# Ledger of designs, part 59: peptides against a protein of PDB entry 8YVU

Target 1, 39 residues: chain A of PDB entry 8YVU
Amino acid sequence: PQLCYILDAILFLYGIVLTLLYCRLKIQVRKAAITSYEK
Target 2, 160 residues: chain B of PDB entry 8YVU
Amino acid sequence: TWLTVLKKEQEFLGVTQILTAMICLCFGTVVCSVLDISHIEGDIFSSFKAGYPFWGAIFFSISGMLSIISERRNATYLVRGSLGANTASSIAGGTGITILIINLKKSLAYIHIHSCQKFFETKCFMASFSTEIVVMMLFLTILGLGSAVSLTICGAGEEL

## One batch from the design tools (peptide; made by RFdiffusion4, then SolubleMPNN)

Design b2_p13_4_s4 (from b2_p13_4, 8 letters changed)
Fold by OpenDDE base, seed 3:
Structure b2_p13_4_s4 (fold): chain B 39 residues (1-39), chain C 160 residues (1-160), chain D 39 residues (1-39), chain A 13 residues (1-13)
Amino acid sequence: as target 1 above (39 residues)
Amino acid sequence: as target 2 above (160 residues)
Amino acid sequence: as target 1 above (39 residues)
Amino acid sequence: LLSILQKLLELID
């Protein structure tokens, strides 16, 4: 039972990290698209 | 800049793979140190008896290290080596998942047969503990396999 | 205890979905970069 | 490994 909560914490942290990376990548894509339209 | 970003992503996957391997190794060593698996009756710890946490962790660690080294040195021979190592790690991960699933089924069957209503019974506690560890190892193995496959795809893309 | 395992499953699924989305976004970034270099 | 971790932290920030 305690191990399950530890696993939940690890998976939750992993999800947060992936979400942050996804957001950052999305911002990069938007910036690249804007730069492409300006050219 | 884009190539550097892609390299950073590969390195991240490699680090994730190494971390997963280390966690698996740590869990394996802790279980082996706390529990005398040889004296445990039944196949509840069959995955541990097979030494999966050890060899699996080694394979994933080697694969991750090779991937990181290959990415850093940008040598063609290292790329091929990393691809081979990642493929081997993927196969090992698949085998490990199979073993863990079998172990999980045996553990669940044991819990079902003994009708573990009393958690304080030693056998039921051991079966429950084994099941929890096997589930954790299964998740870690899946994560490692995902990392290895991702690195393999990246390496294959670089060779094309 | 059972809720913990359910949470693990949900978080695991979320992690897989985020990984797929991240890969898809990465491919889009690569395509955008290639298009930018061809211009 | 430490340099990779630092880069990862920079990537997260």
Scores: peptide ipSAE 0.491, ipTM 0.813, DockQ to the pose 0.156; fails the geometry check
Fold by OpenDDE base, seed 1:
Structure b2_p13_4_s4 (fold): chain B 39 residues (1-39), chain C 160 residues (1-160), chain D 39 residues (1-39), chain A 13 residues (1-13)
Amino acid sequence: as target 1 above (39 residues)
Amino acid sequence: as target 2 above (160 residues)
Amino acid sequence: as target 1 above (39 residues)
Amino acid sequence: LLSILQKLLELID
């Protein structure tokens, strides 16, 4: 039971980190698209 | 640049907020249907007694809906309204987190005091179940608060 | 305890989906970079 | 809501 709660915490943290990374990557894609459009 | 990205994702954040609110409402409804919280001794379900799943879900839903409508209509007045609603939702989310943390502490204290070695005892089982539900609601509330804050930042950027 | 395992399953699924989306986004960034280089 | 979700999925893809 304690292992389950620890796993929940780890997975939750992982989800937050992945969401942030995904947002950053999406920003990079958008910047690349804007640069391509201006060129 | 960050504000521009948030603006483009405003509808997505709004939908996510509404979805989170609906999930919270569903969990609250299920708990209320399965358990008669009013007759349970102690403060194990203090967050439910305060009605947080209901009003919290309403605030998040309104914030998300206003954000989506504001983005679709692109009206300055709607942007201000959405910003106000998102700010209110953020405050509500913070309050909800506080209430849930307090409830969690009380539930854990109850489990500790009663030395719940036998999980199948009714009181221990109820306390454990309450703790699990509160933790789930806490996670959902954090997600909702994150979306509300993001929408608030987006709205603030549109006003500037 | 059972709810904890259910939450673990949901978070795990969420993590997998985000990972797949992240990979797809990374591939898009690479494609955009290649297209920008050829132009 | 489903229509919005579908549009969002299309935007992500």
Scores: peptide ipSAE 0.471, ipTM 0.799, DockQ to the pose 0.176
Fold by OpenDDE base, seed 4:
Structure b2_p13_4_s4 (fold): chain B 39 residues (1-39), chain C 160 residues (1-160), chain D 39 residues (1-39), chain A 13 residues (1-13)
Amino acid sequence: as target 1 above (39 residues)
Amino acid sequence: as target 2 above (160 residues)
Amino acid sequence: as target 1 above (39 residues)
Amino acid sequence: LLSILQKLLELID
């Protein structure tokens, strides 16, 4: 049970980090697309 | 393109909020149906006693629904309404997180005070179960808050 | 304890999905960057 | 939710 909770915490943190990274990456893709369109 | 992507993101966030709300409601109702929280000694289920799963879920549901409607209709007044609802939902989520953290601390304290080495003891089992449920609700609340804040930021950006 | 494992499963699945999405998005960013460089 | 996810995936792809 303790290991389960630790795993939950790790997975939750991982999920948050991935979500943030995904958002940042999505913004980058959009910026790149806009830059490509302006050229 | 940007507007379309933002709208899709908002819809996704809205759906996520609704889903989170539904899950919270389901968990709340299940816990209330299975466990008589009123008869449980201590403040292990303080978050449940405060009714957080209910009102929190309602706020998130309303926020999500308004966000979806706002995105679909693309009306300025709906955007403002959604922004307000999302802001309210964000506040509710923050409050819920606070309550859940307090509940978690109390639950952990209860476990430590009673030296719950035997998992099968009724009180210890209830405390452990409460802790698990509170942690789940905390995670869901954090997700809901994140979505609500994101929607609020998007709505604020649209108003500018 | 059982609920903890269920949560672990959900979080794990979420993490996998996000990882896949992140990878796809990363590939898109790279493609966009290459296209921008060629212009 | 799945349909939205699929649409998002289609937009990304």
Scores: peptide ipSAE 0.475, ipTM 0.807, DockQ to the pose 0.164; fails the geometry check
Fold by OpenDDE base, seed 5:
Structure b2_p13_4_s4 (fold): chain B 39 residues (1-39), chain C 160 residues (1-160), chain D 39 residues (1-39), chain A 13 residues (1-13)
Amino acid sequence: as target 1 above (39 residues)
Amino acid sequence: as target 2 above (160 residues)
Amino acid sequence: as target 1 above (39 residues)
Amino acid sequence: LLSILQKLLELID
């Protein structure tokens, strides 16, 4: 039971981190696309 | 650059807010339907007594809808309206988090005081159930607040 | 207790989906970088 | 909501 709540917290934190990383990666893809278009 | 990214994700954030709101409403309605909170002794369901799942969900839904509409129509007046709604939803989310934290503390204290070794005791079961629901609502509220704040920042950036 | 496990399942699924999306996006960035280098 | 989500997914692809 206590382990379940700890797991929830870990998974929640992981979700937040992944969301941030996804946003950063999306920005990188867009930058790469712009750079390829200018060449 | 960050503002541009957030602007492009406004619709996603709005959808997330709407989903969060719907889930909160579902939980609220289920709890109200299954449990008669008025007859429950104690402050275990203080957040429900305050009606947070209802008004919080409404604020998040309105904020999300306005954000989506504002992005699609690209009108200045809609941007301002969305900014106002997002700000209101952010405030509501913050208040909701505070209420939920207080409720969580009370529930945990109750469980600790009664030394709920027997899960089958009605009081302990209710306290445990309340704690679980409050935690879920807290997570949803945090997600909603995050989206609302993001949308608010986007709107503020557009006005500058 | 059961609700905790349900939440864990949802968060876990969310984490998996985000990870897959992140991987796909990372592959796209790499492909874009290779294409820009060949030009 | 599902339709909006589908449109968003199409925009991302």
Scores: peptide ipSAE 0.468, ipTM 0.801, DockQ to the pose 0.191

Design b2_p13_5_s1 (from b2_p13_5, 8 letters changed)
Fold by OpenDDE base, seed 3:
Structure b2_p13_5_s1 (fold): chain B 39 residues (1-39), chain C 160 residues (1-160), chain D 39 residues (1-39), chain A 13 residues (1-13)
Amino acid sequence: as target 1 above (39 residues)
Amino acid sequence: as target 2 above (160 residues)
Amino acid sequence: as target 1 above (39 residues)
Amino acid sequence: DEILKLVEEMAKL
């Protein structure tokens, strides 16, 4: 039972990190698209 | 720049694979040190009896190391070697998943048959503990397999 | 305890989905950068 | 840390 909660914590942290990386990448895509449109 | 980005992704995947392998090895060694698996009656620890945490960790570690070395040295022969190692690691991961699923089914069946309402019974505790470890090992094996497959796809793309 | 295992499964699925989305987004960024370089 | 730096450089472009 304690191991399950530890795994939940690890997976939750992984999910947060991936979400942050996804948001950063999405912002980069938007910036690249804007730059391409201005050219 | 694009090649460097792809390389950094491969390095990250390789590091993830090595880390997964190390965690699996650590869990295997801890379980073997704390529990005398040879004296445990039943198939609750069948995956451990088969030595999966050890050989699986070795395969994933070798695959990850070869992938990192191949990426860093940019040698054609290393790319082929890495592809072969990643393929072998993918097969090993699939086999490991199968063994872990079988172990999980046996552990769950044991818990069901003995109606483990009393957590303080030594047998029920061991079965529950085994189930938890097997689930953790299953997740780690799936992560390792995902990394190995990703590296295989990247390596195959470089050969084309 | 059963809820913990269910949470693990949900978080694991979420992690897989985010990884796939991240890969797709990264491919899009790469395609956008290649298109920008060819202009 | 290197991945974070790379992402930061990519974000500056």
Scores: peptide ipSAE 0.460, ipTM 0.802, DockQ to the pose 0.072
Fold by OpenDDE base, seed 1:
Structure b2_p13_5_s1 (fold): chain B 39 residues (1-39), chain C 160 residues (1-160), chain D 39 residues (1-39), chain A 13 residues (1-13)
Amino acid sequence: as target 1 above (39 residues)
Amino acid sequence: as target 2 above (160 residues)
Amino acid sequence: as target 1 above (39 residues)
Amino acid sequence: DEILKLVEEMAKL
């Protein structure tokens, strides 16, 4: 049972980090698209 | 800019907020159907007694729906309405987190006081179950608050 | 304890989906960079 | 399904 709660905490943290990374990557894609459109 | 990204993801954030709200409502309904919280002794279900799963879910649902409608119709009056709803949802989310933390502390204290070595005792089982549900609702509330804050920032950026 | 395992399953699924989306987005960034280099 | 379509459209942009 304690292992389950630890796993939940790790998975939750992983989800937050992945969401932030995904947002950053999406911003990079959009910046690249804007730069391509201005050229 | 960050604001431009948030604007393009506003519908997605709104849908996520609605989904989170629906999940919270489902959990609240299940708990209310399985357990008669009114007859449970102690403050183990204080968050449920406060009605947070219901009003919190309503606030998040309204905020998400208004955000989606505002983005789809691209009307200035809807943007203001969405901003107001998202701000209200953010406040509601913060209040909900506070209530859930208090409930969690009370539930943990109850488990500690009763020395719940026998998990099969009805009172210990209920306290453990309450703690698990409160933790799940806390995670969902944090996700809902994150979406509401993001939508609020997006709406504020549209008014400037 | 059983609810903890259910939460683990949901978080795990969420993590897999986000990872797949992140990989797809990363491939798109690479394709956009290649297209920008050929122009 | 609509969320998946939205993600797919966003992926095409």
Scores: peptide ipSAE 0.481, ipTM 0.804, DockQ to the pose 0.102
Fold by OpenDDE base, seed 5:
Structure b2_p13_5_s1 (fold): chain B 39 residues (1-39), chain C 160 residues (1-160), chain D 39 residues (1-39), chain A 13 residues (1-13)
Amino acid sequence: as target 1 above (39 residues)
Amino acid sequence: as target 2 above (160 residues)
Amino acid sequence: as target 1 above (39 residues)
Amino acid sequence: DEILKLVEEMAKL
């Protein structure tokens, strides 16, 4: 039972980190698309 | 650049906020239907007694809907309305987190005091169940608050 | 205790979905970078 | 499904 709560915390943190990384990557894709359009 | 990204994710944040609100409402209704909180002795369900799952969910739903509508219609008046709703939702979320933390502390203290070795005792079961529900609600509230704050920052950036 | 496991399952599923989306986005960034280099 | 559609629309943008 205690392990379950620890797992929840880890998974929650992982979800937050992945969301931030996804946002950053999405920005990079958009920047790359803009740079390709200007050439 | 960051503001532009947040603006483009506004619909996603709004949808997330609505989903969080729906889940909170579902939990609230289930708890109210299964448990007569009025007859439960103690402060184990203080967050539920305060009606947080209901009003919090409503605020998050309204904030999310307004954010989606504001993004789709791209109207200045809707942006201000969305900003106001998101700000209110952020305040509500912060208050909700505070209430949930207090409830969690009380529930944990109750479990500790009664040395709940017998999980099958009704009081210990209720305290454990309350703790689980409060933790879930806390996670959902944090997600909702994060969405509301993000939307607020986006709206503030558009007014600048 | 059962609710904890349900939450774990939801968070785990969310993590998997985000990871897949992140991988797809990363592949798109790489493809865009390659296309920009060939021009 | 609606979330997936929303993600697809966001990806097309």
Scores: peptide ipSAE 0.488, ipTM 0.806, DockQ to the pose 0.106
Fold by OpenDDE base, seed 2:
Structure b2_p13_5_s1 (fold): chain B 39 residues (1-39), chain C 160 residues (1-160), chain D 39 residues (1-39), chain A 13 residues (1-13)
Amino acid sequence: as target 1 above (39 residues)
Amino acid sequence: as target 2 above (160 residues)
Amino acid sequence: as target 1 above (39 residues)
Amino acid sequence: DEILKLVEEMAKL
């Protein structure tokens, strides 16, 4: 049971980091699309 | 810029693969040191008897190291070597997942048959511990396989 | 104890899905950057 | 931290 909780904590942290990176990448794609339309 | 990004991703994936391999090796060593698997009755530790944590960790470690070296030296022969190592690591990972799933099924069946309501019984504790370790090893193996497949796709894309 | 294992499975699946989505998004950013340089 | 800095540099480019 303790190992399960440790694994949950690691997976949860990994999920948060990936979500933040995904959001940042999505914002970059949007900025690139806007810059392409102004040109 | 894209080659630099792919290079940094390859390095990150290689480091992740090495880390996964090291964790698998550490778990294998700890289990072998704490438990005499040869004297444990039943197939609860069948994945450990097959030596998967050891040879799997070696394959993942070699694949990760070759990927990092290939990226650093930027030599065509090292790229091919890394692609070959990542392919071999992917096959080893798939085999490891199969062995771990079989072990997990046996461990779950053992827990069900013995109706382990009292976790303090030595047999039930061993079966529960084995299940936890096998699940952790399964997750690590899937992560290693994902990194190896990603590196293989990136390497194949550089050769085309 | 059963809830912990279920949570592990859900978090693990979420991590895999996010990794795949991140890879797809990165490929899209690459294609957008290449198309912008050809223009 | 280095990966985060790299992502930030890539976002500025």
Scores: peptide ipSAE 0.469, ipTM 0.804, DockQ to the pose 0.070

Design b2_p13_5_s2 (from b2_p13_5, 10 letters changed)
Fold by OpenDDE base, seed 5:
Structure b2_p13_5_s2 (fold): chain B 39 residues (1-39), chain C 160 residues (1-160), chain D 39 residues (1-39), chain A 13 residues (1-13)
Amino acid sequence: as target 1 above (39 residues)
Amino acid sequence: as target 2 above (160 residues)
Amino acid sequence: as target 1 above (39 residues)
Amino acid sequence: DEILELVRKAVAL
């Protein structure tokens, strides 16, 4: 049972980090698309 | 660039906020229906006694709905209203987190003091259940607050 | 204890979905970068 | 369904 709560905390942190990384990557894709359109 | 990304995801954030609010409301309703919190000894359900699942869910729901409406209609007055609602929701979320943390500390302290090795004791079971519910509500509140803050930043960026 | 396991399942599923989306987005960024380099 | 469409649009963009 204690391990379950620890796992919840780890998974929650992982979810937050992945969300931030996904947002950053999405911005990079958009920037790359804009740069390809200007050329 | 960050503001433009958040603006494009405003509807998604609003939906997430509404969903979070609905889940919180459902949990609050279930807990209130199954348990008579008023008759439970101690402050293990202090967040419920304060009515946080109810008013918090309402604030998040209103904020999410206003954000969606503001994005769809793109009217200046709706943007301002959404910004206000999101700001209020952010404040409510912060307050809710504080209350939940206090409740969590009390519940954990109770479990520690009574050395709850056996879940057979009603008090230990209630304290454990309270802790679990509070943790779930805390996660949901953090998600809702994140959405509300993101929407607030987007709205503030549009006014500048 | 049962609620903890339910939360773990939800967070785990969320983590998997985000990981898949992140991988797909990363592949798209790489493809866009390669296309921009060939032009 | 609307959320799924939003996700599809977000991925397609």
Scores: peptide ipSAE 0.479, ipTM 0.803, DockQ to the pose 0.111
Fold by OpenDDE base, seed 1:
Structure b2_p13_5_s2 (fold): chain B 39 residues (1-39), chain C 160 residues (1-160), chain D 39 residues (1-39), chain A 13 residues (1-13)
Amino acid sequence: as target 1 above (39 residues)
Amino acid sequence: as target 2 above (160 residues)
Amino acid sequence: as target 1 above (39 residues)
Amino acid sequence: DEILELVRKAVAL
C-alpha cells in the first residue's frame, strides 16, 4: 500500500509536468499557425 | 536540425532506459537481500526466481548505453549495433512483461484463494507485497520497452 | 489499496497518452517552424 | 539539467 501511494505521487507529478509542457507546446503551435496564416 | 533533435531525444530515451534498468536492478537486489525467494512457498516470486530483474536490467542497460554511445559518436557501425541492441532489448522487455503478467496473475489468484482480509497475516502480507513489487516492475518494464522501441524506430529511420 | 492501484493505472495511461500527444505536437511545432523559415 | 535546459530553450523558441 505505501509503495502504491509513492507510485501515485510520482505518476501524478509526471502527469502535471507533461500537462504543463503540452500546454506550452500547444501555445507555440497556435502562434506558429497564426504567423503562417498572416503570411 | 531534425537529426540533432532526434539525437537529443535518443539520448534522453537511452538515459531513461538506463535509469529504468538501474531501478529494476535495485529492486531486484533489495528483494533478494530482504527476502529469501528460494524458500518462499508458491510461485508468487516466479519472475524473481527467473532472474528477470537482473538479466533484464543488464539488457536494458547495455541497450541504453549503446544508444547513447551511438548518438554521441555518430558512427554508422554504432547505429547498426545500437539498433540490434535495442531490438534485443525490446524482445527481452516483451518477454519480461509476459513473465510479470503471469506472476501477477498467480499473486492475485493467491490473494483471492486465501480471502486475504487481514493484512497482518504472513501469507497475505507476502502476497500483497509481491503483487505490489510485480506491478512496479511491470510498469518499469513497460517504460523500458517503450524507450527501446522508440530507439529502435529512430535507429531504423536513420538507416533508411 | 485497490483504489490506489486503479489510480496508478489511470495515471499511467494518462502519462502514456500525454507523452504521445506531446511527441505529435512537438513534430507539428517543428514542421511549422521549418515552414516559417522557408517562407 | 542540460536536457531540462534544452527542453526549456526549445519550448521558448
Scores: peptide ipSAE 0.482, ipTM 0.802, DockQ to the pose 0.092; fails the geometry check
Fold by OpenDDE base, seed 3:
Structure b2_p13_5_s2 (fold): chain B 39 residues (1-39), chain C 160 residues (1-160), chain D 39 residues (1-39), chain A 13 residues (1-13)
Amino acid sequence: as target 1 above (39 residues)
Amino acid sequence: as target 2 above (160 residues)
Amino acid sequence: as target 1 above (39 residues)
Amino acid sequence: DEILELVRKAVAL
Protein backbone atom coordinates (compact mmCIF):
# COMPACT_ATOMS: atom_id res chain seq x y z
CA PRO B 1 0.00 0.00 0.00
CA GLN B 2 2.82 2.46 0.72
CA LEU B 3 4.39 1.85 -2.70
CA CYS B 4 1.04 2.47 -4.34
CA TYR B 5 0.75 5.85 -2.64
CA ILE B 6 4.32 6.72 -3.65
CA LEU B 7 3.51 5.82 -7.25
CA ASP B 8 0.36 7.95 -7.05
CA ALA B 9 2.43 10.89 -5.83
CA ILE B 10 4.96 10.49 -8.67
CA LEU B 11 2.25 10.16 -11.31
CA PHE B 12 0.38 13.12 -9.86
CA LEU B 13 3.50 15.27 -9.96
CA TYR B 14 4.19 14.12 -13.52
CA GLY B 15 0.64 15.06 -14.51
CA ILE B 16 0.97 18.52 -12.97
CA VAL B 17 4.31 19.16 -14.70
CA LEU B 18 2.94 18.03 -18.06
CA THR B 19 -0.14 20.21 -17.60
CA LEU B 20 2.03 23.25 -16.91
CA LEU B 21 4.22 22.51 -19.92
CA TYR B 22 1.14 22.05 -22.08
CA CYS B 23 -0.27 25.38 -20.92
CA ARG B 24 3.01 27.15 -21.62
CA LEU B 25 3.23 25.59 -25.06
CA LYS B 26 -0.38 26.53 -25.80
CA ILE B 27 0.38 30.13 -24.89
CA GLN B 28 3.38 30.05 -27.22
CA VAL B 29 1.24 28.75 -30.07
CA ARG B 30 -1.27 31.52 -29.48
CA LYS B 31 1.44 34.16 -29.43
CA ALA B 32 2.94 32.79 -32.64
CA ALA B 33 -0.47 32.78 -34.30
CA ILE B 34 -1.10 36.39 -33.27
CA THR B 35 2.30 37.49 -34.60
CA SER B 36 1.68 35.74 -37.90
CA TYR B 37 -1.75 37.34 -38.21
CA GLU B 38 -0.33 40.82 -37.63
CA LYS B 39 2.11 40.33 -40.52
CA THR C 1 16.66 22.31 -38.62
CA TRP C 2 14.35 19.31 -38.32
CA LEU C 3 17.43 17.12 -37.96
CA THR C 4 18.69 19.03 -34.93
CA VAL C 5 15.28 18.79 -33.30
CA LEU C 6 15.10 15.06 -33.95
CA LYS C 7 18.59 14.65 -32.52
CA LYS C 8 17.59 16.44 -29.34
CA GLU C 9 14.53 14.25 -29.05
CA GLN C 10 16.64 11.14 -29.58
CA GLU C 11 19.04 12.16 -26.84
CA PHE C 12 16.15 12.75 -24.48
CA LEU C 13 14.61 9.39 -25.33
CA GLY C 14 17.96 7.68 -24.91
CA VAL C 15 18.49 9.28 -21.51
CA THR C 16 15.00 8.28 -20.40
CA GLN C 17 15.65 4.73 -21.57
CA ILE C 18 18.93 4.53 -19.65
CA LEU C 19 17.30 6.01 -16.57
CA THR C 20 14.46 3.50 -16.76
CA ALA C 21 16.97 0.69 -17.15
CA MET C 22 18.97 1.89 -14.15
CA ILE C 23 15.86 2.11 -12.00
CA CYS C 24 14.84 -1.40 -13.03
CA LEU C 25 18.32 -2.68 -12.24
CA CYS C 26 18.32 -0.96 -8.86
CA PHE C 27 14.94 -2.43 -7.96
CA GLY C 28 16.07 -5.85 -9.09
CA THR C 29 19.26 -5.74 -7.05
CA VAL C 30 17.50 -4.42 -3.96
CA VAL C 31 14.81 -7.09 -4.14
CA CYS C 32 17.41 -9.81 -4.69
CA SER C 33 19.49 -8.52 -1.78
CA VAL C 34 16.63 -8.16 0.69
CA LEU C 35 14.59 -11.19 -0.33
CA ASP C 36 15.92 -14.65 -0.86
CA ILE C 37 13.77 -15.27 -3.91
CA SER C 38 15.21 -18.74 -4.42
CA HIS C 39 13.72 -19.88 -1.12
CA ILE C 40 10.32 -18.30 -1.65
CA GLU C 41 7.78 -20.93 -2.50
CA GLY C 42 5.52 -20.34 -5.46
CA ASP C 43 5.66 -18.20 -8.58
CA ILE C 44 5.06 -14.89 -6.84
CA PHE C 45 8.48 -13.64 -7.93
CA SER C 46 8.64 -15.47 -11.27
CA SER C 47 9.81 -12.34 -13.11
CA PHE C 48 12.66 -11.95 -10.66
CA LYS C 49 13.54 -15.62 -10.84
CA ALA C 50 13.74 -15.24 -14.59
CA GLY C 51 16.18 -12.38 -14.04
CA TYR C 52 14.12 -9.87 -15.98
CA PRO C 53 15.20 -6.80 -14.00
CA PHE C 54 18.80 -7.61 -14.89
CA TRP C 55 18.71 -8.64 -18.54
CA GLY C 56 15.95 -6.15 -19.32
CA ALA C 57 17.93 -3.35 -17.74
CA ILE C 58 21.02 -4.39 -19.70
CA PHE C 59 19.13 -4.39 -23.01
CA PHE C 60 17.54 -1.01 -22.34
CA SER C 61 20.85 0.47 -21.19
CA ILE C 62 22.70 -0.77 -24.28
CA SER C 63 19.92 0.48 -26.55
CA GLY C 64 19.88 3.89 -24.91
CA MET C 65 23.66 4.24 -24.95
CA LEU C 66 23.87 3.23 -28.60
CA SER C 67 21.13 5.71 -29.47
CA ILE C 68 22.96 8.54 -27.72
CA ILE C 69 26.30 7.61 -29.30
CA SER C 70 24.70 7.32 -32.73
CA GLU C 71 23.14 10.74 -32.38
CA ARG C 72 26.33 12.40 -31.16
CA ARG C 73 28.68 10.95 -33.76
CA ASN C 74 26.22 11.15 -36.66
CA ALA C 75 27.85 8.19 -38.40
CA THR C 76 25.91 5.94 -40.78
CA TYR C 77 27.24 2.71 -39.26
CA LEU C 78 26.17 3.84 -35.79
CA VAL C 79 22.68 4.65 -37.03
CA ARG C 80 22.24 1.08 -38.23
CA GLY C 81 23.66 -0.29 -35.00
CA SER C 82 21.35 1.89 -32.95
CA LEU C 83 18.36 0.81 -35.00
CA GLY C 84 19.23 -2.83 -34.44
CA ALA C 85 19.76 -2.31 -30.72
CA ASN C 86 16.49 -0.40 -30.37
CA THR C 87 14.61 -3.13 -32.20
CA ALA C 88 16.15 -5.77 -29.94
CA SER C 89 15.31 -3.65 -26.90
CA SER C 90 11.71 -3.31 -28.08
CA ILE C 91 11.39 -7.08 -28.41
CA ALA C 92 12.96 -7.58 -24.99
CA GLY C 93 10.56 -5.03 -23.51
CA GLY C 94 7.57 -6.81 -24.99
CA THR C 95 8.79 -10.12 -23.59
CA GLY C 96 9.36 -8.51 -20.22
CA ILE C 97 5.84 -7.10 -20.15
CA THR C 98 4.46 -10.55 -20.88
CA ILE C 99 6.48 -12.11 -18.06
CA LEU C 100 5.42 -9.37 -15.65
CA ILE C 101 1.75 -9.79 -16.54
CA ILE C 102 2.01 -13.53 -15.90
CA ASN C 103 3.71 -12.85 -12.57
CA LEU C 104 1.04 -10.33 -11.65
CA LYS C 105 -1.72 -12.82 -12.41
CA LYS C 106 -0.04 -15.47 -10.27
CA SER C 107 0.44 -13.03 -7.41
CA LEU C 108 -3.17 -11.91 -7.55
CA ALA C 109 -4.33 -15.50 -7.69
CA TYR C 110 -2.23 -16.30 -4.64
CA ILE C 111 -3.75 -13.41 -2.71
CA HIS C 112 -7.24 -14.49 -3.71
CA ILE C 113 -6.75 -18.18 -2.87
CA HIS C 114 -5.28 -17.53 0.56
CA SER C 115 -7.90 -14.87 1.35
CA CYS C 116 -5.28 -12.50 2.65
CA GLN C 117 -7.42 -10.55 5.07
CA LYS C 118 -4.65 -10.67 7.65
CA PHE C 119 -1.99 -8.36 6.29
CA PHE C 120 0.45 -9.38 9.00
CA GLU C 121 0.77 -12.91 7.72
CA THR C 122 4.21 -13.26 6.17
CA LYS C 123 2.95 -14.99 3.03
CA CYS C 124 0.29 -12.38 2.38
CA PHE C 125 2.74 -9.58 2.97
CA MET C 126 5.21 -11.10 0.53
CA ALA C 127 2.51 -11.58 -2.09
CA SER C 128 1.33 -7.99 -1.70
CA PHE C 129 4.88 -6.69 -1.85
CA SER C 130 5.57 -8.77 -4.95
CA THR C 131 2.45 -7.40 -6.61
CA GLU C 132 3.48 -3.83 -5.87
CA ILE C 133 7.01 -4.36 -7.17
CA VAL C 134 5.74 -6.12 -10.30
CA VAL C 135 3.35 -3.26 -11.02
CA MET C 136 6.16 -0.74 -10.67
CA MET C 137 8.39 -2.81 -12.92
CA LEU C 138 5.57 -3.09 -15.44
CA PHE C 139 5.18 0.69 -15.60
CA LEU C 140 8.92 1.16 -16.01
CA THR C 141 9.03 -1.49 -18.73
CA ILE C 142 6.20 0.20 -20.62
CA LEU C 143 8.09 3.50 -20.44
CA GLY C 144 11.26 1.82 -21.65
CA LEU C 145 9.43 0.13 -24.50
CA GLY C 146 7.88 3.44 -25.51
CA SER C 147 11.28 5.10 -25.65
CA ALA C 148 12.81 2.19 -27.60
CA VAL C 149 9.98 2.20 -30.14
CA SER C 150 10.26 5.97 -30.54
CA LEU C 151 13.99 5.69 -31.13
CA THR C 152 13.42 2.88 -33.62
CA ILE C 153 10.96 5.00 -35.59
CA CYS C 154 13.37 7.94 -35.58
CA GLY C 155 16.23 5.73 -36.73
CA ALA C 156 14.14 4.15 -39.46
CA GLY C 157 13.16 7.61 -40.65
CA GLU C 158 16.80 8.61 -40.93
CA GLU C 159 17.62 5.56 -43.03
CA LEU C 160 14.85 6.37 -45.53
CA PRO D 1 -5.26 -0.23 -1.46
CA GLN D 2 -7.58 -1.13 -4.33
CA LEU D 3 -8.55 2.51 -4.78
CA CYS D 4 -4.87 3.39 -4.89
CA TYR D 5 -4.26 1.02 -7.80
CA ILE D 6 -7.28 2.38 -9.65
CA LEU D 7 -5.94 5.88 -9.13
CA ASP D 8 -2.57 4.75 -10.49
CA ALA D 9 -4.24 3.47 -13.64
CA ILE D 10 -6.18 6.71 -14.13
CA LEU D 11 -3.09 8.85 -13.55
CA PHE D 12 -1.07 6.68 -15.92
CA LEU D 13 -3.66 7.05 -18.66
CA TYR D 14 -3.83 10.78 -18.03
CA GLY D 15 -0.04 10.99 -18.34
CA ILE D 16 -0.08 9.18 -21.68
CA VAL D 17 -2.84 11.40 -23.05
CA LEU D 18 -1.06 14.55 -21.91
CA THR D 19 2.19 13.34 -23.48
CA LEU D 20 0.44 12.81 -26.81
CA LEU D 21 -1.22 16.21 -26.63
CA TYR D 22 2.10 17.81 -25.75
CA CYS D 23 3.73 16.17 -28.77
CA ARG D 24 0.95 17.38 -31.06
CA LEU D 25 1.18 20.89 -29.68
CA LYS D 26 4.96 20.90 -30.04
CA ILE D 27 4.60 19.93 -33.69
CA GLN D 28 2.12 22.77 -34.18
CA VAL D 29 4.52 25.27 -32.60
CA ARG D 30 7.30 24.08 -34.87
CA LYS D 31 5.11 24.38 -37.95
CA ALA D 32 4.08 27.87 -36.93
CA ALA D 33 7.71 28.86 -36.37
CA ILE D 34 8.70 27.56 -39.81
CA THR D 35 5.87 29.44 -41.52
CA SER D 36 6.83 32.64 -39.72
CA TYR D 37 10.46 32.22 -40.75
CA GLU D 38 9.54 31.75 -44.40
CA LYS D 39 7.64 35.08 -44.36
CA ASP A 1 21.21 21.34 -17.68
CA GLU A 2 21.32 21.95 -21.42
CA ILE A 3 17.81 20.60 -21.81
CA LEU A 4 16.61 22.81 -18.96
CA GLU A 5 18.24 25.83 -20.56
CA LEU A 6 16.69 24.94 -23.89
CA VAL A 7 13.29 24.69 -22.24
CA ARG A 8 13.82 28.07 -20.61
CA LYS A 9 14.76 29.61 -23.95
CA ALA A 10 11.77 28.01 -25.61
CA VAL A 11 9.46 29.36 -22.92
CA ALA A 12 10.99 32.83 -23.17
CA LEU A 13 10.45 32.98 -26.94
Scores: peptide ipSAE 0.453, ipTM 0.792, DockQ to the pose 0.088
Fold by OpenDDE base, seed 2:
Structure b2_p13_5_s2 (fold): chain B 39 residues (1-39), chain C 160 residues (1-160), chain D 39 residues (1-39), chain A 13 residues (1-13)
Amino acid sequence: as target 1 above (39 residues)
Amino acid sequence: as target 2 above (160 residues)
Amino acid sequence: as target 1 above (39 residues)
Amino acid sequence: DEILELVRKAVAL
């Protein structure tokens, strides 16, 4: 049971980090799209 | 730029917040339906006794709904309302996290003090169950808080 | 214990889905960068 | 379902 809770914490943290990275990457894609449209 | 991204994700964040709130409410309801917390000895369900699953879920749900409506209608009054609701939800989320952490500590302390070797013992089972539910609610609350904060920042940016 | 394992499964699935989405988004960024360089 | 569709469209674009 204790190991399960630790795993939950790790997976949750991983999910948060991935979400942040995904958001950052999405911003980069949008910036790239805007720069391509202005050219 | 960051504000623009948050604005585009506002609907998603709002839906996530509502979903999180609904899940928390469901957990609270299930626990209250299965267990009479008032008759349980100790503070293993302190978060439930405080009513967090209920009022927290309500705040998050209202915040999420207002955020979605604000985004769809793009009305200034709705934006302000959403900002207020999101701020309130952020405060509620922070309070909820605090309550859940305290509950978690109490539950863990109970398990340690009673040396729960037999999982099937009623008291140990209840403490373990409480711990599991509290952890789940804590995760959901953190997600909800993240959504609420993001929406608050987005709304604040629109007011500037 | 059962709830913990269920949560682990959900979080794990979520992590996989996010990873796939992140990879797809990263590929899109790369394609956009290549197209901007060829112009 | 709408969010899922939005995600699909966003990935396809």
Scores: peptide ipSAE 0.488, ipTM 0.808, DockQ to the pose 0.106

